# Peptides against a protein of PDB entry 5X9X, part 34

Target 1, 41 residues: chain A of PDB entry 5X9X
Amino acid sequence: SSVSELEQRLRDVKNTNSRFRKALMEKENELQALIRKLGPE

## One batch from the design tools (peptide; made by RFdiffusion4, then SolubleMPNN)

Design b2_p24_3_s2
Fold by OpenDDE base, seed 1:
Structure b2_p24_3_s2 (fold): chain B 41 residues (1-41), chain A 24 residues (1-24)
Amino acid sequence: as target 1 above (41 residues)
Amino acid sequence: SIEEINREVEEELRRLEEENKRLA
């Protein structure tokens, strides 16, 4: 049904959003770690 | 977009990794 499809799409969007947020935080942490390793050089 | 941000961060990480390798 239309309602069922919308509910599924909403779940998919929420799952994708959660994955993207986690990935961004992990990449930011990695970036900061590399910046610290490079230091002022 | 989040996709664009992720792409930019990934490219920056790659550049930093290469620079770190050069300096090490």
Scores: peptide ipSAE 0.028, ipTM 0.510, DockQ to the pose 0.026
Fold by OpenDDE base, seed 2:
Structure b2_p24_3_s2 (fold): chain B 41 residues (1-41), chain A 24 residues (1-24)
Amino acid sequence: as target 1 above (41 residues)
Amino acid sequence: SIEEINREVEEELRRLEEENKRLA
């Protein structure tokens, strides 16, 4: 049904959102690690 | 400077996280 399809789309968006949040946090951590390796400047 | 780049990246990540939350 149209309702079931909309519910599925919402679940997919939420799952995608969760994955992107994790990826963003990991990228921030990677950048900070690289900054530390490059030095204090 | 690296400090300036880091500030810009952190602000961009914050904006993307907020947009991601809005789209959910």
Scores: peptide ipSAE 0.032, ipTM 0.528, DockQ to the pose 0.047
Fold by OpenDDE base, seed 3:
Structure b2_p24_3_s2 (fold): chain B 41 residues (1-41), chain A 24 residues (1-24)
Amino acid sequence: as target 1 above (41 residues)
Amino acid sequence: SIEEINREVEEELRRLEEENKRLA
């Protein structure tokens, strides 16, 4: 049904959002590590 | 979008990595 399809879409968006958030946090951690290595130079 | 933000972060990481390589 249309309702069940919307519920499935919501679950898919939630899962995708969770994966992207994890990936972004990992990249942010790497970025911060590189910033610390380079310093103000 | 999340995809756009991720691309920007990846490019910044690449720039920093290249700079670090140059300074090392």
Scores: peptide ipSAE 0.028, ipTM 0.506, DockQ to the pose 0.025
Fold by OpenDDE base, seed 4:
Structure b2_p24_3_s2 (fold): chain B 41 residues (1-41), chain A 24 residues (1-24)
Amino acid sequence: as target 1 above (41 residues)
Amino acid sequence: SIEEINREVEEELRRLEEENKRLA
């Protein structure tokens, strides 16, 4: 049904959002680690 | 500088996170 399709889309968006947030956090951590290796300059 | 690049990247990540929150 239209309602069930909208509910599925919402679940898909939430799952995508969660994965993107995790990926962004991991990239920030990676960048910070590289900066620490390069030094304060 | 590396500090400037880091600031730019962090701000971009913040913008993307805010957009992600809006789209969810």
Scores: peptide ipSAE 0.031, ipTM 0.526, DockQ to the pose 0.047

Design b2_p24_3_s4
Fold by OpenDDE base, seed 1:
Structure b2_p24_3_s4 (fold): chain B 41 residues (1-41), chain A 24 residues (1-24)
Amino acid sequence: as target 1 above (41 residues)
Amino acid sequence: SSSARNRELEQELRRLEEENKKLA
């Protein structure tokens, strides 16, 4: 049905959203690690 | 109703697709 197809597409875009958010978090964590390594502290 | 659920799903899809464009 139209609803079932939209629900499937929604699962797909939520999966993509989750991957992008995870990648962004990992990049931020790496940035913070570099700041701690290279900072004046 | 099926029509109401359809409208809700389309709105949520558009919202998440726009968010994904910003995160990509």
Scores: peptide ipSAE 0.544, ipTM 0.881, DockQ to the pose 0.715
Fold by OpenDDE base, seed 2:
Structure b2_p24_3_s4 (fold): chain B 41 residues (1-41), chain A 24 residues (1-24)
Amino acid sequence: as target 1 above (41 residues)
Amino acid sequence: SSSARNRELEQELRRLEEENKKLA
């Protein structure tokens, strides 16, 4: 049905959203690690 | 109703698709 198809698409787009958010968090963590490594401390 | 649920899902899809464009 139309609703079932939209629910499936919603699951897929939410999975993509989750992956993007995780990737950004990992990049931020990498950046902070580099800042600590190269910082004045 | 099924129509109301359909509209809700379409709105949520559009919102998340726009967010994903910014996150990509």
Scores: peptide ipSAE 0.543, ipTM 0.881, DockQ to the pose 0.747
Fold by OpenDDE base, seed 4:
Structure b2_p24_3_s4 (fold): chain B 41 residues (1-41), chain A 24 residues (1-24)
Amino acid sequence: as target 1 above (41 residues)
Amino acid sequence: SSSARNRELEQELRRLEEENKKLA
């Protein structure tokens, strides 16, 4: 049904959203680690 | 109703697809 198909698509889009948010958080953490390692402090 | 649920799902899909476009 249209509802079932939209619900499946929504699950996929939410999964993608979660993966993107996780990747950005990991990249920010990596950046902060590099700043602490290579910065003037 | 199924029609109302469809509209809600479509709206949420559009919102998340736009967010994902920014996060990609």
Scores: peptide ipSAE 0.542, ipTM 0.881, DockQ to the pose 0.723
Fold by OpenDDE base, seed 3:
Structure b2_p24_3_s4 (fold): chain B 41 residues (1-41), chain A 24 residues (1-24)
Amino acid sequence: as target 1 above (41 residues)
Amino acid sequence: SSSARNRELEQELRRLEEENKKLA
């Protein structure tokens, strides 16, 4: 049904959203680690 | 109603798809 198909698409887009949020958090952590390693402080 | 639920799902999909464009 249209509802079932939309619910499946919603699950997929939410999964993608979660992956992007996780990746951004990890990249920010990596960036901060590099700043601590290579920065003037 | 099924029609109202359908509209809600479409609106949520559009919102999250736009957010994902910014996160990608």
Scores: peptide ipSAE 0.541, ipTM 0.880, DockQ to the pose 0.726

Design b2_p24_4_s1
Fold by OpenDDE base, seed 3:
Structure b2_p24_4_s1 (fold): chain B 41 residues (1-41), chain A 24 residues (1-24)
Amino acid sequence: as target 1 above (41 residues)
Amino acid sequence: EIEELKKKIEEARKAIEELERQME
């Protein structure tokens, strides 16, 4: 049904968003690790 | 928005690359 298709599309968008958020977090963590390495120590 | 997240990921990648270069 049209409703079921919209629900599926919404799930797909949410899954895509979640994947990008995860990738962003991983890169931010990597960035912070590098910043610490470049720190005064 | 997904496009904003894509942009932020790319910015983070560039920042990481610069930091890695500075460590060399």
Scores: peptide ipSAE 0.035, ipTM 0.599, DockQ to the pose 0.058
Fold by OpenDDE base, seed 5:
Parts: C-alpha cells; structure tokens; sequence
Structure b2_p24_4_s1 (fold): chain B 41 residues (1-41), chain A 24 residues (1-24)
C-alpha cells in the first residue's frame, strides 16, 4: 500500500471509531433509561 | 408491563454487544 492509502485508511478507522463510540453511548443511555423505568414500574 | 421492559433491556444489551464486537 502507498502512504496516501495508509493515510486514508487511518482517517477511515478514526471516523469509524468515533461513530461506534457514539452508537455505544446512545445504546447505553437507552439501556439505562429502560432500567430506570423497570425500577419504579 | 415489566416483561415488555425486560425484553427491551435484553434487546439493547444485545445491540451493545454487537457494537462492541464490531469494534474489536
């Protein structure tokens, strides 16, 4: 692979990582909200 | 209904597990 391809792959990995971290946070927040509802109900 | 909430919790846990697997 060329240097330019490695730079592109690095950017893609960073973008993917950021997206997955956001998705995990959103699902964790959803889980926590559901658990909070399960308690009082 | 508690059972409906338990089902939704399990679905959310499975979704988190799948996302974590994709990050490995």
Amino acid sequence: as target 1 above (41 residues)
Amino acid sequence: EIEELKKKIEEARKAIEELERQME
Scores: peptide ipSAE 0.080, ipTM 0.666, DockQ to the pose 0.054
Fold by OpenDDE base, seed 1:
Formats: C-alpha cells, structure tokens, sequence
Structure b2_p24_4_s1 (fold): chain B 41 residues (1-41), chain A 24 residues (1-24)
C-alpha cells in the first residue's frame, strides 16, 4: 500500500542518514590523521 | 547534523591544503 511504501522509504532514509553520518565522521578522522602526518615533523 | 559534519570535513581539507602549500 501507499502507506507501507512510505514507511519503507522513511526507514530507508533513516538508514541512509545513519550511514552517511558514520562515513562523514570516518572521513573527518582520516583527514585529521593526514593533517597530523603533514604537520611539522 | 550532516551539515555540521560537512563543515568539519571542509575545514580539515582547507587545513591540509594550507599544509601542502607550506611544503612547496
């Protein structure tokens, strides 16, 4: 039904949002590690 | 908030860019 499809879409969006937040945090950590590596030795 | 994370990543990228420039 249209309702069940919208509920599924909402679940998918929530899952995607969670995954993107994790990926962004991991990328930030990676960039911070690179900053430290490029910093004055 | 995703936009906050994007901002932090952009700040990190700018910092890397500045460090790379200083190595030239």
Amino acid sequence: as target 1 above (41 residues)
Amino acid sequence: EIEELKKKIEEARKAIEELERQME
Scores: peptide ipSAE 0.035, ipTM 0.605, DockQ to the pose 0.069
Fold by OpenDDE base, seed 4:
Structure b2_p24_4_s1 (fold): chain B 41 residues (1-41), chain A 24 residues (1-24)
Amino acid sequence: as target 1 above (41 residues)
Amino acid sequence: EIEELKKKIEEARKAIEELERQME
């Protein structure tokens, strides 16, 4: 049904958003680790 | 929020760039 299709699209958007958030957070952590490694300490 | 994460990544990249400059 039209309703079930919209519900599926919403789930897909939520899943995609979650995946992108995770990837960006992992990249941030990688860069922060590099900052600590290259820092004055 | 995705835009917040993008901003943090960009800030981290700029920090790395500055550190690399200081190493020269």
Scores: peptide ipSAE 0.036, ipTM 0.608, DockQ to the pose 0.053

Design b2_p24_4_s3
Fold by OpenDDE base, seed 2:
Structure b2_p24_4_s3 (fold): chain B 41 residues (1-41), chain A 24 residues (1-24)
Amino acid sequence: as target 1 above (41 residues)
Amino acid sequence: MIEELKEQIERARKEIEELEEKMK
C-alpha cells in the first residue's frame, strides 16, 4: 500500500541518516588521531 | 609543512563537526 511504501521510505532515510552520522563521527575521530600523530612539527 | 598539514586536517575536522550538527 501507499502507506507501507511511505513507511519503508522513512525507514530507509532514517537508516541512511544513521549510517552517515556514524561515518562522520568516525572520520572526525580519525582526523583528530592523525593530527596527534603528525606531532608538533 | 607539517604545521600546514595539521591546519588542513583541523579545517576538515571542523567541516565534519558542522555537518554532524546539521544532521541532528
Scores: peptide ipSAE 0.023, ipTM 0.496, DockQ to the pose 0.051
Fold by OpenDDE base, seed 1:
Structure b2_p24_4_s3 (fold): chain B 41 residues (1-41), chain A 24 residues (1-24)
Amino acid sequence: as target 1 above (41 residues)
Amino acid sequence: MIEELKEQIERARKEIEELEEKMK
């Protein structure tokens, strides 16, 4: 049904959002580590 | 100066990554 499809799409969007947030946090940590390797000055 | 440049690079890389993830 249209309602069931909307519920599935909402779940998919929430799952995608959670995945992207995790990926962004991991990349942020990676970038910070790389930037620290440039030296403290 | 170097620290400010590092911060600018970090901000730009984060912004690019956020845009790339949203495009998937």
Scores: peptide ipSAE 0.027, ipTM 0.500, DockQ to the pose 0.049
Fold by OpenDDE base, seed 4:
Structure b2_p24_4_s3 (fold): chain B 41 residues (1-41), chain A 24 residues (1-24)
Amino acid sequence: as target 1 above (41 residues)
Amino acid sequence: MIEELKEQIERARKEIEELEEKMK
């Protein structure tokens, strides 16, 4: 039904957003680690 | 050179942080 399709689209958007949030956090952590490894030089 | 690279990485980190906050 149209309602079930809209519910599925909403679930898909939520799942996509969750994956992107995780990827952004991982990249932030990676960049923080690189900053620390470069040291004060 | 190393300081410039650190600055670039820090800028990119801040941009990611801002995007994370915007997505919340």
Scores: peptide ipSAE 0.024, ipTM 0.500, DockQ to the pose 0.050
Fold by OpenDDE base, seed 5:
Structure b2_p24_4_s3 (fold): chain B 41 residues (1-41), chain A 24 residues (1-24)
Amino acid sequence: as target 1 above (41 residues)
Amino acid sequence: MIEELKEQIERARKEIEELEEKMK
């Protein structure tokens, strides 16, 4: 049904958003680690 | 050079943070 299709789209968007949030947080942490490794110079 | 690279990385980090906030 149209309702079930909309529910599926909503699930897909939520799953995609969750994956991107995780990836962004991991990149944030990676960049912070690189800044620390570069040192004060 | 290293200081400039650190600044570039920090800018990219802030952009990621802003994107994270937009996703909320």
Scores: peptide ipSAE 0.023, ipTM 0.492, DockQ to the pose 0.053

Design b2_p24_4_s4
Fold by OpenDDE base, seed 4:
Structure b2_p24_4_s4 (fold): chain B 41 residues (1-41), chain A 24 residues (1-24)
Amino acid sequence: as target 1 above (41 residues)
Amino acid sequence: EIEELKEKIERARKEIEELEEKMK
């Protein structure tokens, strides 16, 4: 039904959003690790 | 891209180090 399709689309958007947020957090952590390896100077 | 950012940070830090040595 139209309602079930809209519910599925909402779930898909939420899942995609969650995956992108996780990927961005992982990249931020990677960047911070590289900064620490380069040292204070 | 993280590698480009890493290189920029590395270059900036080397420039700072060179300036610090020049002040001695």
Scores: peptide ipSAE 0.020, ipTM 0.413, DockQ to the pose 0.014
Fold by OpenDDE base, seed 2:
Structure b2_p24_4_s4 (fold): chain B 41 residues (1-41), chain A 24 residues (1-24)
Amino acid sequence: as target 1 above (41 residues)
Amino acid sequence: EIEELKEKIERARKEIEELEEKMK
């Protein structure tokens, strides 16, 4: 049904969103690690 | 409700687009 298809699309988009958020977090963590390594510490 | 689902999908797509731009 149109409703079930929209629900599936919403799940797929949420899963994609979660993957992008994770990728951004991983890059931020990498940058923070580099900053700490190159910083005064 | 179909309209609410459409709105949620559109909001999530916009957020993905913003995240994609931040990853560039």
Scores: peptide ipSAE 0.033, ipTM 0.554, DockQ to the pose 0.081
Fold by OpenDDE base, seed 3:
Structure b2_p24_4_s4 (fold): chain B 41 residues (1-41), chain A 24 residues (1-24)
Amino acid sequence: as target 1 above (41 residues)
Amino acid sequence: EIEELKEKIERARKEIEELEEKMK
C-alpha cells in the first residue's frame, strides 16, 4: 500500500542518514586526531 | 579532505623544525 511504501522509504532514509552520520563522525574524529598530532610546537 | 589536511600539518611541522634549527 501507499502507506507501507512511505513507511519503508522513511526507514530507508533513516538508515541512510544514520550511516552518513557515523561516517562523518569517524572522519571528524580522524581529523581531530591529526590536528592533535601537529603538536604544541 | 583529510589528505590535504594531513599534508598541511606535515608541511607546517617541517617549517617549524627548520625554524628551530636556524635558531641554534
Scores: peptide ipSAE 0.020, ipTM 0.411, DockQ to the pose 0.013
Fold by OpenDDE base, seed 1:
Structure b2_p24_4_s4 (fold): chain B 41 residues (1-41), chain A 24 residues (1-24)
Amino acid sequence: as target 1 above (41 residues)
Amino acid sequence: EIEELKEKIERARKEIEELEEKMK
């Protein structure tokens, strides 16, 4: 049904959003680790 | 791209270090 399809799309968007948020956090952590290795100067 | 950002940061830090040495 149209309602079931909309519920599925909402779940998919929510899952995609969660995955992208996690990926962005991991990339930020990776970047910060690299910055620390370059030194404070 | 993390590697490109790392290189940009490294270049900027080297430029700052060179400027700091010139101020001595």
Scores: peptide ipSAE 0.020, ipTM 0.414, DockQ to the pose 0.015

Design b2_p24_5_s1 (from b2_p24_5, 11 letters changed)
Fold by OpenDDE base, seed 3:
Structure b2_p24_5_s1 (fold): chain B 41 residues (1-41), chain A 24 residues (1-24)
Amino acid sequence: as target 1 above (41 residues)
Amino acid sequence: MEELKKAEQELSRLEEQIRKQREE
């Protein structure tokens, strides 16, 4: 049904959203690692 | 951030479409 197709698309968008949130977290962790490496310590 | 924002906008749009379809 049309509703079933929309629900499938919604799941796909939710998965994409979750992947981007994970990527942002990983990039923040990478940035913090670089800050520690290049910092005054 | 730009792609995340787009995904969140699409999410909101799809949720509204699903709501409208269920009312039909």
Scores: peptide ipSAE 0.057, ipTM 0.626, DockQ to the pose 0.731
Fold by OpenDDE base, seed 2:
Structure b2_p24_5_s1 (fold): chain B 41 residues (1-41), chain A 24 residues (1-24)
Amino acid sequence: as target 1 above (41 residues)
Amino acid sequence: MEELKKAEQELSRLEEQIRKQREE
């Protein structure tokens, strides 16, 4: 059904969203680590 | 950031479409 297809797309987008959120968190953590290494403190 | 924004926009669109389909 059309609803089933939309729900499949929704699952795919949610998975993509989750992956991007994880990647952004990892990059933020990396950035903060670099700031601690290269910063004035 | 841009790809995440696009994914969130699509998520919102799909959720609205699902809601409309269930109301039919």
Scores: peptide ipSAE 0.059, ipTM 0.629, DockQ to the pose 0.738; fails the geometry check
Fold by OpenDDE base, seed 5:
Structure b2_p24_5_s1 (fold): chain B 41 residues (1-41), chain A 24 residues (1-24)
Amino acid sequence: as target 1 above (41 residues)
Amino acid sequence: MEELKKAEQELSRLEEQIRKQREE
C-alpha cells in the first residue's frame, strides 16, 4: 500500500477503535449497574 | 440473570473487536 492508503487505514482503525471504546465503557457501566442490582449470576 | 449474561457477552464481543482493530 502507498503511504496515503496506510494513513487512510490508520484513520479508519482509530475511528472504529474510538467508537468501540465508547460502547465498551457504556456496556461496562451497564454491567456494573446490573451487578449492583442483581449480584453475580 | 439473563440480562447480566447478555451484558457480559456484549462486553466480551466489544473487547475482542477492539483487540482486532489494534492488530491492524
Scores: peptide ipSAE 0.053, ipTM 0.528, DockQ to the pose 0.053; fails the geometry check
Fold by OpenDDE base, seed 4:
Structure b2_p24_5_s1 (fold): chain B 41 residues (1-41), chain A 24 residues (1-24)
Amino acid sequence: as target 1 above (41 residues)
Amino acid sequence: MEELKKAEQELSRLEEQIRKQREE
């Protein structure tokens, strides 16, 4: 059905969104680690 | 972040389309 097709597209977009969010989280963690290393200590 | 922004925009669009289809 039309609804089933849209729901499948929605699942695909949610999966893509989750992958990008994970990548951003990893980069943020890396950035914070560098800030701690290079920051005032 | 640009690709994430696009994905979030598409997500919002698809959720609205699903809502409209369920109302029909």
Scores: peptide ipSAE 0.057, ipTM 0.626, DockQ to the pose 0.710

Design b2_p24_5_s2 (from b2_p24_5, 9 letters changed)
Fold by OpenDDE base, seed 5:
Structure b2_p24_5_s2 (fold): chain B 41 residues (1-41), chain A 24 residues (1-24)
Amino acid sequence: as target 1 above (41 residues)
Amino acid sequence: MEELKKAEQELSRLEKEIEEQREE
């Protein structure tokens, strides 16, 4: 049904969003580690 | 300081992107 297709699209978007959030947070943590390494340079 | 400034700019960008994702 059209409803089931929309529900599937919503699941796909949510899964993609979750993956991007994880990637961004990992990069944020990486940058924080680099900032700590560099110090106030 | 220059490298830190660049890192801080990138960090700010990523934090903004994370917030935008949370607002969906």
Scores: peptide ipSAE 0.038, ipTM 0.533, DockQ to the pose 0.038; fails the geometry check
Fold by OpenDDE base, seed 2:
Structure b2_p24_5_s2 (fold): chain B 41 residues (1-41), chain A 24 residues (1-24)
Amino acid sequence: as target 1 above (41 residues)
Amino acid sequence: MEELKKAEQELSRLEKEIEEQREE
C-alpha cells in the first residue's frame, strides 16, 4: 500500500538521520579535542 | 550539516504525508 511504502521511506530517512546525528556528535567531539591540543593550555 | 538539514526536512514531510494518508 501507499502507506506501507511511505512508512518504509520514513524508516530509511530516520536511519540516515540517526547516522548523521552520530557523525555530527563525533566530529564535534573530535573538534573539541583538537582545540584542546592546539590551544594555549 | 546540510545533509542533516535535508534529512530532517524529508522526515517532517514524510510524517505529514503518512498522517494524511491514514486520515483518508
Scores: peptide ipSAE 0.048, ipTM 0.603, DockQ to the pose 0.712
Fold by OpenDDE base, seed 1:
Structure b2_p24_5_s2 (fold): chain B 41 residues (1-41), chain A 24 residues (1-24)
Amino acid sequence: as target 1 above (41 residues)
Amino acid sequence: MEELKKAEQELSRLEKEIEEQREE
């Protein structure tokens, strides 16, 4: 049904969002490590 | 400086992608 298709799309978006959030956290940690090394520039 | 700039660019990209998914 149309509803089931939308539910699947929502699950896909949430899954993608979760992956990006994880990557964001990792890159934020990397950024903060670089800031500590170089200082605010 | 170069590595910091790269990290900032990657972070900005990921933030944009997250926002795009939230708008769907």
Scores: peptide ipSAE 0.044, ipTM 0.518, DockQ to the pose 0.049; fails the geometry check
Fold by OpenDDE base, seed 3:
Structure b2_p24_5_s2 (fold): chain B 41 residues (1-41), chain A 24 residues (1-24)
Amino acid sequence: as target 1 above (41 residues)
Amino acid sequence: MEELKKAEQELSRLEKEIEEQREE
């Protein structure tokens, strides 16, 4: 049904969002480590 | 300096991707 398809799409979006959040956290940690080493640009 | 710039660019890209997912 249309509603079941939308529910599946929502699950897919949430999974993608979760993956990007993890990647964002890793890059934020990397950025902060570089800031501590180099200071402000 | 260059590595920091690359990290900032990647961070911005990921933030944009997250926002795009929230618009769906």
Scores: peptide ipSAE 0.045, ipTM 0.519, DockQ to the pose 0.049

Design b2_p24_5_s3 (from b2_p24_5, 11 letters changed)
Fold by OpenDDE base, seed 4:
Structure b2_p24_5_s3 (fold): chain B 41 residues (1-41), chain A 24 residues (1-24)
Amino acid sequence: as target 1 above (41 residues)
Amino acid sequence: MEELKKAEEELSRLEKEIEEEKKK
């Protein structure tokens, strides 16, 4: 059905969103670590 | 971040479409 197809697409997008959120968190942590290591303080 | 934003926009659109289809 149209609803079941949309629900499948929703699940796929949620999975993609979760992956990108994880990648963003990892990059933010990396940047913060570098700032603390190499920053002015 | 750009791809994340696009995914979040698509998520919002799909949620609206699902609600509309459930109303039918």
Scores: peptide ipSAE 0.055, ipTM 0.612, DockQ to the pose 0.708
Fold by OpenDDE base, seed 5:
Structure b2_p24_5_s3 (fold): chain B 41 residues (1-41), chain A 24 residues (1-24)
Amino acid sequence: as target 1 above (41 residues)
Amino acid sequence: MEELKKAEEELSRLEKEIEEEKKK
């Protein structure tokens, strides 16, 4: 692999990680909303 | 109880999804 290919792969991994972190945050927010719903009941 | 049950089911699904994403 060339340096340019490795740099591209690194960018792809960073983008993927960013997407996963965003997805986890959204799911955690949904989870917390449900916890708040269940709590007072 | 119906609303509570639905919320618990959804909570369980979300917990599984979070766990699956964390394993990646």
Scores: peptide ipSAE 0.030, ipTM 0.522, DockQ to the pose 0.027
Fold by OpenDDE base, seed 1:
Structure b2_p24_5_s3 (fold): chain B 41 residues (1-41), chain A 24 residues (1-24)
Amino acid sequence: as target 1 above (41 residues)
Amino acid sequence: MEELKKAEEELSRLEKEIEEEKKK
């Protein structure tokens, strides 16, 4: 049904969003570590 | 100095990657 298809699309979008959020968090953590290395210390 | 240069290059790459991911 149209509703079931939309629900599946929503699940797919949420899964994709979760993957992107994880990737962003990991890259941000690495970025912050490098910022600390380049700091005044 | 070599380690700082490497860190700066990595930092630049990661900043670009973060920007690209934020645009998705």
Scores: peptide ipSAE 0.031, ipTM 0.528, DockQ to the pose 0.025
Fold by OpenDDE base, seed 3:
Structure b2_p24_5_s3 (fold): chain B 41 residues (1-41), chain A 24 residues (1-24)
Amino acid sequence: as target 1 above (41 residues)
Amino acid sequence: MEELKKAEEELSRLEKEIEEEKKK
C-alpha cells in the first residue's frame, strides 16, 4: 500500500538521521576532550 | 550538519504524509 511504502521511506530516513547524529556526537565528544586537554582550566 | 538538517526535514514531511494517508 501507499502507506506501507511511505513507512519504508520513513525508516530509511530515520536510519540516515541516526547515522548523522552519531557522527555529530562523536565530533562533539572529540571537541570537548580537546577543550579539556588544552583549555585554560 | 546540513545533510542532517535535510534528513530531518524529509522525516517530518514523510510523517505528515503518512498521517494524511491513514485518514483516507
Scores: peptide ipSAE 0.054, ipTM 0.610, DockQ to the pose 0.704

Design b2_p24_5_s4 (from b2_p24_5, 10 letters changed)
Fold by OpenDDE base, seed 3:
Structure b2_p24_5_s4 (fold): chain B 41 residues (1-41), chain A 24 residues (1-24)
Amino acid sequence: as target 1 above (41 residues)
Amino acid sequence: MKELEEAEQELSRLEKEIEEERKR
């Protein structure tokens, strides 16, 4: 494969990686908000 | 998590392949 083709594939993988990282961060934020609301404090 | 791990493994593989191609 050419470098250009590999770099295109790399961009697609980075996009997928970024989406999952964002989803995990949002779920963590949601969980923390619920903990603050429903927790003992 | 599983899909993220797979994506990160592919990312590492592709970065290695790009580096190898640049050496040629």
Scores: peptide ipSAE 0.061, ipTM 0.629, DockQ to the pose 0.664
Fold by OpenDDE base, seed 1:
Structure b2_p24_5_s4 (fold): chain B 41 residues (1-41), chain A 24 residues (1-24)
Amino acid sequence: as target 1 above (41 residues)
Amino acid sequence: MKELEEAEQELSRLEKEIEEERKR
């Protein structure tokens, strides 16, 4: 059905969104680690 | 960042379309 197809697309987008959020979090964590090592402290 | 924003916009669009389809 049309609803079923839309729900599948929604699941795919949510999965993509989750992966991107994870990647951003990992990059933020990496950046913060570098700041702690190379920052003004 | 851009790809994430595009995904979030698509998610919002799809949720609206699903809701409208359920009303038909």
Scores: peptide ipSAE 0.061, ipTM 0.628, DockQ to the pose 0.731
Fold by OpenDDE base, seed 2:
Structure b2_p24_5_s4 (fold): chain B 41 residues (1-41), chain A 24 residues (1-24)
Amino acid sequence: as target 1 above (41 residues)
Amino acid sequence: MKELEEAEQELSRLEKEIEEERKR
């Protein structure tokens, strides 16, 4: 593969990685909110 | 979690391949 093709694939994977990290953070925040609602406190 | 792990593994692989191509 050419360097340009590898760099394009790298950009695509970085975008995917960023989206997944954001989704995981949002789910963690949602979980913490639910814990505060349903927890013993 | 699995998809993120796979993406991070692919990132590492692609960065290595790019560096190897630049050295050739």
Scores: peptide ipSAE 0.061, ipTM 0.627, DockQ to the pose 0.668
Fold by OpenDDE base, seed 5:
Structure b2_p24_5_s4 (fold): chain B 41 residues (1-41), chain A 24 residues (1-24)
Amino acid sequence: as target 1 above (41 residues)
Amino acid sequence: MKELEEAEQELSRLEKEIEEERKR
């Protein structure tokens, strides 16, 4: 495998990882919103 | 969660492969 191909794959994985982290953060925020909605507040 | 874990594992693997290839 060439270094350039590995670096391209690395960039793709980093982008995917970033998207998943963002999605998890948004899901956590959604869960917290639901907890507040269904809570005693 | 599983997809994120797999992506993080692949990220670590690729970083190691790049480092090994640069030293070779």
Scores: peptide ipSAE 0.060, ipTM 0.626, DockQ to the pose 0.657

